# Designs tried in a protein design run: peptides against a protein of PDB entry 4JHK. Part 142

Target 1, 212 residues: chain A of PDB entry 4JHK
Amino acid sequence: EDYKIQSFDLETQKLLKTALKDPGSVDLEKVSSVIVDQSLKDQVFSREAGRICYTIVQAEAKQTNGSVFRRNLLNRLQQEFKAREETRKRSTQEWVCLVSFICNIFDYLKVNNMPMVALVHPVYDCLFRLAQSDALKNEEEVDCLVLQLHRIGDQLEKMNVQLMDELFNLLRDGFLLQEDLSSMGRLLLLEILEFRAGGWKLSDTAQKYYYS

## One batch from the design tools (peptide; made by RFdiffusion4, then SolubleMPNN)

Design b2_p23_8_s4 (from b2_p23_8, 8 letters changed)
Fold by OpenDDE base, seed 3:
Structure b2_p23_8_s4 (fold): chain B 212 residues (1-212), chain A 23 residues (1-23)
Amino acid sequence: as target 1 above (212 residues)
Amino acid sequence: ELTFKADLEKVEELIEEDLASLK
């Protein structure tokens, strides 16, 4: 099975490959740190990071019935989450990478094929932050918000439909009432509103309109 | 405007519970 880790140097790639196959032979704290650090720099990698993390968790569980990697990963994630406002102030790019990473961990790091309940509120908190007026005016944040909702919105709604309703009320209000949205931002909000209204699916007509 | 802030203490508890369930 191939993993997209070409963004790392050769030595780090070797470390990750070893962690995937023989997690007991590497420093799993270091591995988790490397994955988180890269995920905070590269939003594209965050998707792959989720898959990599899940594989390492499963490999360690099978090998030693241990959870060192998962513990370190979640501890680091919690630290980054707690500092999310400082991150946002420092760098919008790092902030959206953080949100993307948290959402992808939610998507991939499942227990008995179920999402971790502990991640539900942190994910919603991030999405609600992106749905505030000061964030909606930034196209990069809108891109992130809409992307995550496309990826995990249906799963997240199953965990808490009330919060999803509240979130989409904010998005509707932003679309209708906020004056400093970019044209693309407004278009993306409309698309995601229609996406959910259609059962988290796009009709062929809508697909052509937004993405042709 | 509606705002959402996570209860960090509650989140920490939930994380611990999930971690325990994975052992």
Scores: peptide ipSAE 0.025, ipTM 0.622, DockQ to the pose 0.766
Fold by OpenDDE base, seed 5:
Structure b2_p23_8_s4 (fold): chain B 212 residues (1-212), chain A 23 residues (1-23)
Amino acid sequence: as target 1 above (212 residues)
Amino acid sequence: ELTFKADLEKVEELIEEDLASLK
């Protein structure tokens, strides 16, 4: 299987490839750090990172029944999560990358095809932060919010419908009441409101309307 | 802002529970 790691230097690529095949032979803390660092810089990579992480977790489990990688990964995520406000203040781009990565980890690191319960609240917290007025006025943050909800909203709702209701109350209020939304931001909020209302599905017509 | 700060100890516990399911 091909993993999209060509953005890394050759040495790091080798490290990652080895981790994917023989995780016991590499420093899994270093591997996790490399993946997280890159994911915080490249939102596109964050999705691939989720897949890579899942594969490494599986490989380590099968090889040694260990969980060193996942533990290091999640601990790093916890650290980044705790510092999320500082990150947001420093760089919106890094902030949305962080959210994207956490959401993708939530999406890919499943156990028995179920999301890790430990990630539910952190994910919601990130999405709630994106749903605040000061974030909704930033199109980049709205893009991130809507993207994640498209990807994992249905899964999150299954984990906690009450939190999802509360989140969408904020989004609805933002759509209706907030004055400094961009035109695209407002459009995206409307779209995601309709998306959930439609059972996390969009009609072809709606898809064309919002994303043409 | 509604924020549920993740408790690291609880996370570790949940990870262990999930790991048991990977076998």
Scores: peptide ipSAE 0.025, ipTM 0.636, DockQ to the pose 0.510
Fold by OpenDDE base, seed 2:
Structure b2_p23_8_s4 (fold): chain B 212 residues (1-212), chain A 23 residues (1-23)
Amino acid sequence: as target 1 above (212 residues)
Amino acid sequence: ELTFKADLEKVEELIEEDLASLK
């Protein structure tokens, strides 16, 4: 498989490539740190990071029946998650990267082809934070929220439909009642409301209206 | 396929404990 790691220097690329194929020969704590650090700075990479992480987890399990990488990854995720409010205050960009990364880990890092239950609430907590009025007025946060729901909303709903209902109640209220939404933000909220209502699918007509 | 291991259970518990409702 080809992984998008061109943003790293050559030495780090080599490290990551080795981790993907021969995880036992590298410092997996360092690898996890590198991946998390980059994911917190690059939202595009955060998507790829999920796939990379899953591959490394699988490779390590196969090679040594170990879980050093996953443990270090999740430890770091927990640390970042705990500090999420401070991160948001410091940098909206880093905050949405964090959310994106957590969501992508949820998406890719499955056990027995199922999402990790321990990640369900952290993901919802992040999405609920993005659904608060102070976040909905920020288009960057709305973009992130809607993007994640497009990517993992159906999976999240299967894990906890009650939380999803509550989340979308907030989004509906934001769409209908909040005054300081940007035009694009309001449009995105409407789109995601319709997206879920349509069974997490977007009709061709809707696709044209919203994205063409 | 991968399964949860004992060394990861602690991390998972920590994640589950840090649940601040933001509603």
Scores: peptide ipSAE 0.032, ipTM 0.587, DockQ to the pose 0.060; fails the geometry check
Fold by OpenDDE base, seed 4:
Structure b2_p23_8_s4 (fold): chain B 212 residues (1-212), chain A 23 residues (1-23)
Amino acid sequence: as target 1 above (212 residues)
Amino acid sequence: ELTFKADLEKVEELIEEDLASLK
């Protein structure tokens, strides 16, 4: 299976490829650090990173019944999550990459085919932060928010419907009441409101309206 | 409501138990 790791230098590519095939032969802490670092720079890679991480986790489990990689990965995620406000202040791009990465890890790293409970609140906290008025005025943050809800909203709701209701109350209020939303931001909020209302799928009518 | 750290520790314990049971 092919993984999109062309953005790394050859040595790092080799490291990642080895981790995917023979995780016991590499420094899995370093591997996790490299993946997180790149995910904080490239939101597109953060999606691929989820798949890569899942594969490494499975490979290590099969090879040694170990969980060194996952533990290091989650510890790093926790560190980045704790510093999320600092990250947001420093770089909106890094912030949305962080959110994207956490959401993608939530999406791919399952425990017995179920989402990790430990990630539910962190994911919601990130999405709630994106749903605040100071974030909704930034189209890049709205893009991130809506993208994540498209990807994992249904799973998140199953984990905690009360938090999802609260989140969408904020999104509704933003759509209806906030004046400094961009036209695209407002459109995206409307679309995601309808997306959830339609059971986390686009109706034929909505599909035609938004994407025809 | 538990912190991220507390939740993570709990999940790791559960994962280790699950992995052990799969052997």
Scores: peptide ipSAE 0.026, ipTM 0.631, DockQ to the pose 0.156

## One batch from the design tools (peptide; made by RFdiffusion4, then SolubleMPNN)

Design b2_p24_3_s1 (from b2_p24_3, 13 letters changed)
Fold by OpenDDE base, seed 4:
Structure b2_p24_3_s1 (fold): chain B 212 residues (1-212), chain A 24 residues (1-24)
Amino acid sequence: as target 1 above (212 residues)
Amino acid sequence: MEEAEKKLEELDEELLKKLLEERS
């Protein structure tokens, strides 16, 4: 299977390809750092990164029964998560990339076909941050929030329905009460409210209305 | 943005009422 890693230089591409095939022959800490760094800069890659990470984890498990990569990856994610407010202040783009990456790791990096329980609260914390008034007024953050909920909302709800209810209470209040939402932001909030209400899917009519 | 505004203006009033009722 091909992976979208053309954004890296040739040396790094080789490193990643080797990690995917023979993880025991490379510095997996370095690999994890490279993946996280790029994911913080490129939201498109952050989606691919989840798949790459899963493959490396599986390859290492099969090859050496090890978990060095996963441990380093999660350690780095924890560091970035802890610094998320500073990241947000520095760059909205990096912040939404971070959220996207964490959500994609949640989506792809499963254990026994189940999401990692340890990632549930961090994911919700990110989404709750995006649901605050100071974030909802930024269309880029709303885009990120809605995109992640489309991708993993159903899974997250299964992990903790109470948190999902609280999150959507904030989204509903934002939609109804917040005055400085953009027109598109307000539309997206309404769409995601309907999306969940419809069982995490859109009717044909709703699909046409919001995305035609 | 103009298209988004148009869509918002064309929202089903009944849908909005349902959302408001859910808050109550």
Scores: peptide ipSAE 0.000, ipTM 0.281, DockQ to the pose 0.013
Fold by OpenDDE base, seed 1:
Structure b2_p24_3_s1 (fold): chain B 212 residues (1-212), chain A 24 residues (1-24)
Amino acid sequence: as target 1 above (212 residues)
Amino acid sequence: MEEAEKKLEELDEELLKKLLEERS
């Protein structure tokens, strides 16, 4: 398979390619750090990062029955999650990248073909933060929120429907009651409310938009 | 809202350790 790693220098590309095929021959802590660092800078890459991470995890498991990469990845993720409020204060862009990365790891990094239970609350915590009034007024944060819900909302709901109900209560209230939403933000909230109400099903056009 | 927020947990390190022993 081809992976979108053109944004890295040649040496790092080689490192990543080797990790994908022969993970036992590289420093997997370094690999995980590189992936996380780039994901925190590029929200688009975070989607690819999830796929890359899953592949490396599987490769290491098959090659050495090890889990060094996953351990390092999740440890770094935990560190970034704990510092999420500081990240948000520093840069909205970095914050939405962090949320995107966490959500994509949730989406791709499965255990026994199931989402990692340990990530459920952290993901919801991020989404709830995006659903607060101070975040809903920022279109960039609304974009992130809606995008993640399109990608993993159905999975998250299966893990905890009560939290999803509470989250969408906030979104509904924001849509109906919050005055300082942008026009696009309000439209996005309406769309995601309807999306869930429709059973998390997308049209072909919407599919291309959210998963291109 | 506040109640929902309080019910949210950070990454459970103990649970994570258990998950790391599992295979996908």
Scores: peptide ipSAE 0.026, ipTM 0.509, DockQ to the pose 0.092
Fold by OpenDDE base, seed 5:
Structure b2_p24_3_s1 (fold): chain B 212 residues (1-212), chain A 24 residues (1-24)
Amino acid sequence: as target 1 above (212 residues)
Amino acid sequence: MEEAEKKLEELDEELLKKLLEERS
């Protein structure tokens, strides 16, 4: 499989490639740090990071029955999640990257082909934060919110439909009542409302956009 | 693979629990 790691320098690319194939031969703490750091500044990579992380986790489990990478990854994730409000204050870009990363970890880092239950509430917490009025007025945050719901909304709903209902109540209210939404933000909210109402199904065109 | 996955779950359970507790 091909992994999109060309944004890293050659040495780091080599490190990541080795981690994917022979995780026991590299510093997996360093690998996890590199992945998280890049995911916090590059939302495109943040999506890819989920897949990479899953592969490394599986490779290490298979090779040594170890969990060094996963533990380091989740430790860093915990730190970043805990500091999410400060991150948002500092940089909207880093904040949406963080949300994207957490959502992608939820999406890809499955156990027994199921999402990690413990990530459900943290993911919802991030999405609920994006659904607050002060976030909905920021198009970048709305973009992130809608993108994640397109990618993992159906999975999240299966984990907790009550929280999803509450989330979408906020989104409906935002769409209908909030005055300082951008034009695009309002369109995105409408689209995601219709997306869920349609059973989380997309047109072919939308499918390419959100899942390419 | 199943055994490895179970081990991962056990090892990370405490950490994941902490993530849950940090929710707002």
Scores: peptide ipSAE 0.028, ipTM 0.615, DockQ to the pose 0.536
Fold by OpenDDE base, seed 2:
Structure b2_p24_3_s1 (fold): chain B 212 residues (1-212), chain A 24 residues (1-24)
Amino acid sequence: as target 1 above (212 residues)
Amino acid sequence: MEEAEKKLEELDEELLKKLLEERS
C-alpha cells in the first residue's frame, strides 16, 4: 500500500517507509516525532498520518510485540492536548491541525478493530471547544469541527451518545442564536445537523469530498 | 499478538487517567 509522504524530504521518506515495514530497525521515537510535527502543520496529512500510525503500530506488534512507537506517539499527543488552549491562542491553524490529528488517530489507530476508549473524551473535549461561541465565529474552526464530525461522528456517537447530544445542542444553539457566524459557518452547521439527523449518511458526491 | 494487545490496552488506561485529569 502506498502512503502520501511526498511532503517529506527523501531521507525522512526513507525513514517512514522503513518504519512501515521494519519498525525495529529505526528510531521509533524519531518517527513518531516527525509524524506528529508534520500533522500539526498539515491538516490534510493528519488523516494520512492516522493510517501510517496504525500500520506502524501493527508492524511493531507483529515484529517484536512492542509498543514503543504507540507509546511515544500517544505521549506526544498528550503533551499537545494539554497545551491545546495555548496552541489555539498562538495559532488557529495549529489548533485545528491538532484537533484533526487527534480525530484521525481516533479513526485509524484502533485496538482489536475498535476505537481507543482513552481517546473518546479527548476528542469530545476538542470538539466541544470548537463548539464554543468564540470558536464558532471562526470559519476555520467550524470547518474543522464539521469535517471531523463527518469523518468520525458516527463512531463517536456509538462510544458516547450523551456527549454527542450535548455537542449538537451547542451546534444547534450556535446555528439558531449566534449572530456573528459567517455565512459559510452557518451553512456548515446546518449541514452537519442534517447529516446527523439523517443517520450520518452522505450522498455520493459528499462521500467523495470528505473521504477521498 | 495477544501480549501486544494487552500492552496497548494498559497504555490506553494510563493515557486515559492522565488525560482525564486534564479534561476541560
Scores: peptide ipSAE 0.032, ipTM 0.663, DockQ to the pose 0.631

Design b2_p24_3_s2 (from b2_p24_3, 12 letters changed)
Fold by OpenDDE base, seed 2:
Structure b2_p24_3_s2 (fold): chain B 212 residues (1-212), chain A 24 residues (1-24)
Amino acid sequence: as target 1 above (212 residues)
Amino acid sequence: MEQAEKEMEELDKELLEKLLEERA
C-alpha cells in the first residue's frame, strides 16, 4: 500500500518506509517524533499519519511483539494533549492540527479492530473545547470540529452516546443562539446537526468533500 | 500477537489513568 509521505525529505521518507516494513531496523522513537511533529503542522497529513502509525504498530507487533513505537507515540500524544490550552493560545492552526491528529489516531490506531478506550475521553475533551463559544466563533476551529465529527462521530457515539448528546446540545445552542458565528461556521454546524440526525450518513457530494 | 495485544492494552490503561488524572 502507498503512503503519502512526499512532504518529508528523502532521508525521512526512507526512514518511514523502513519503519513500515522493518520497524526493528530503525529508531522508532525518532520515527514517532517525526510523525507527531509533522502532524502538528499539517492537518491533512494527520489523516495519513493515523494509517501510518497503525501499520507501524502492527509491523512491530508481528516482528518483535514489541510496542516501542506505540509507547513513544502515545507518550508524545499525552504531552501534547496536556498542553492543549497553551497550544491553542499560541496557534489556532497548531491546535486544530493537534485535535485532528488525536482524532485520526483514534480512528486508525485500533486494538483488536476496536478503538482505544483510553482515547475516547481525550477526543471528546478536544471536541468539547471546540464547541465552546470562544472557539465556535473561529471558522478554522468549527471546520476542524465538523470534519472530525464527520469522520469519527459514529464511532465516538458508539463509545459514549451521553457525551455525544452533550456535545450536540452545545452545537445546537451555538447554531441557534450564538451571534458571532461566521456564515460558513453556521452552515457547518447546521450540516453536522443534520448529519447526525440522519444517522451519520453522507450524501454523495459530502462523501466526496470529506473523504477525497 | 497475543503478547503484543496485552502490552497495548496495558499501555491503554496507563494512558487512561494519566489522562483521567489530568481531567480531574
Scores: peptide ipSAE 0.021, ipTM 0.565, DockQ to the pose 0.690
Fold by OpenDDE base, seed 1:
Structure b2_p24_3_s2 (fold): chain B 212 residues (1-212), chain A 24 residues (1-24)
Amino acid sequence: as target 1 above (212 residues)
Amino acid sequence: MEQAEKEMEELDKELLEKLLEERA
């Protein structure tokens, strides 16, 4: 299996590759930190990061029955989540990367083949923040919101339909009532409203756009 | 609202700690 880690230096690539195959031989705290740091800088990488994290978790469980990597990863994630408002104030780009990363971890890291219940509220908190009027006026934040809902909306709804209803009430109101949305932002909101109404099913074209 | 959020985060943390003992 190939992993998109060419953006890292050679030593870091070696570290990651070793973690994937022989996690017991590397500093898994360092590995987790490297992955999180890169995910907070590159939203595109966050999707790959989720897959990498899942693989390392499985490898460590199989090799040593350990969970050091997952523990360190989630601890770092929690720290970043707690500081999310400060991150948003500092950089919209870093903020949407954080949201993307949290959502991808939710998507890939399963417990007993189920989403981690503990991540449900943090994910919704991020999405609700993106659904506030001050965020909806920013196309970058709307893009992030819609992208995550396309990727994990159906899973999130299964975990808590009430929160999803509340979230989409905000999105509907934003679409209908908020006047300072960008043209693209408004179109994206309309699309995601229709997407959920259609049962979270994508066309082939939409599938390629959101998942490639 | 802030207090409720804090309480929720604390509960999530406790749950997360328990989940770390479970298999993926």
Scores: peptide ipSAE 0.022, ipTM 0.550, DockQ to the pose 0.098
Fold by OpenDDE base, seed 5:
Structure b2_p24_3_s2 (fold): chain B 212 residues (1-212), chain A 24 residues (1-24)
Amino acid sequence: as target 1 above (212 residues)
Amino acid sequence: MEQAEKEMEELDKELLEKLLEERA
């Protein structure tokens, strides 16, 4: 196992490592806060955060049959989600990190290898927000949207194909009709449209880019 | 562990459903 937590100070690294192995011996509320805080400022970490969170959830369940970490994590996630428009206004970077984190939690916190049903609509809400015209004109938001759809689009569609159809209607409209897209944004939209049309399958080159 | 996961999911579902009610 290799968890990428080098961005934290040594004390925090120790805290996280302990939480991964012996969650009952640490303040799991603090652990959850640390993970969320870092995920809100580092989109790369948000991917790792999903994996870390899953491991801690499993470890706590096994050790104490408890759910302290997961409860705190989701409570914090709920708070951040509710404030997502404020976050977006304050910082596009924090906003896309938030979306990335929520999507990665959806991806990793599975029960019986199935995503949590309750996370489906929150995830879609974030993606729909990214698919609005005022967001599509921002390349950073388009990049986030496309990245998440590559990672969890297939799973999300299985949960609610109607919402996915609606989402992609917006993306098609953006690609075809919106005038203030960046060149890269337009290319990304085209790529994701083709990606879904191809059954959510990527080329080897694309695999390296989105899943490395 | 599996049972614990199911219980956790139920609790989390309740929490997140509350969030969903605040949508729109």
Scores: peptide ipSAE 0.027, ipTM 0.598, DockQ to the pose 0.620
Fold by OpenDDE base, seed 4:
Structure b2_p24_3_s2 (fold): chain B 212 residues (1-212), chain A 24 residues (1-24)
Amino acid sequence: as target 1 above (212 residues)
Amino acid sequence: MEQAEKEMEELDKELLEKLLEERA
């Protein structure tokens, strides 16, 4: 399988390719750091990062029954999550990249074909933060929120429908009551409200947009 | 593989325990 890692320098590309094939032969802590760092800068890469991480985790498990990469990855993720408010204050772009990354990890890093239970609350916490009034007024944050809900909303709801209901109550109130939403932001909120109401099902066109 | 996955799941729960504390 081919992975999109052309954004890295050649040395790093080699490192990642080696990790994918023979994880025991590389510094998996370094690999995890590289992936997280790039994911926090490039939202497009964050999607690929989830797939890469899953592959490395599986490769290490099969090769040595080890979990070094996964532990390092999740430790770093925890650190970034803990500092999320500072990240948001510093850079909206980095903040939405962080949210995208954690959501993609949730989506790809499955155990027995199921999402990691431990990631459910952190994911919801990120989405709830995006659903606050000070975030909803920022179109970039709304775009991130809606994108993640399109990708993993159905999975999240299956894990905790009560939290999803609470989240969408905030989104509904934002759509109806908040005055400083952008026109596009308001449109996006309406779309995601209708998307859930429709059973998390997309048209073929929308499917391609959110999952390609 | 199933055993390894279960062990990883338990590790994840322990590792991410602090994240749940911030939620309260």
Scores: peptide ipSAE 0.027, ipTM 0.597, DockQ to the pose 0.524

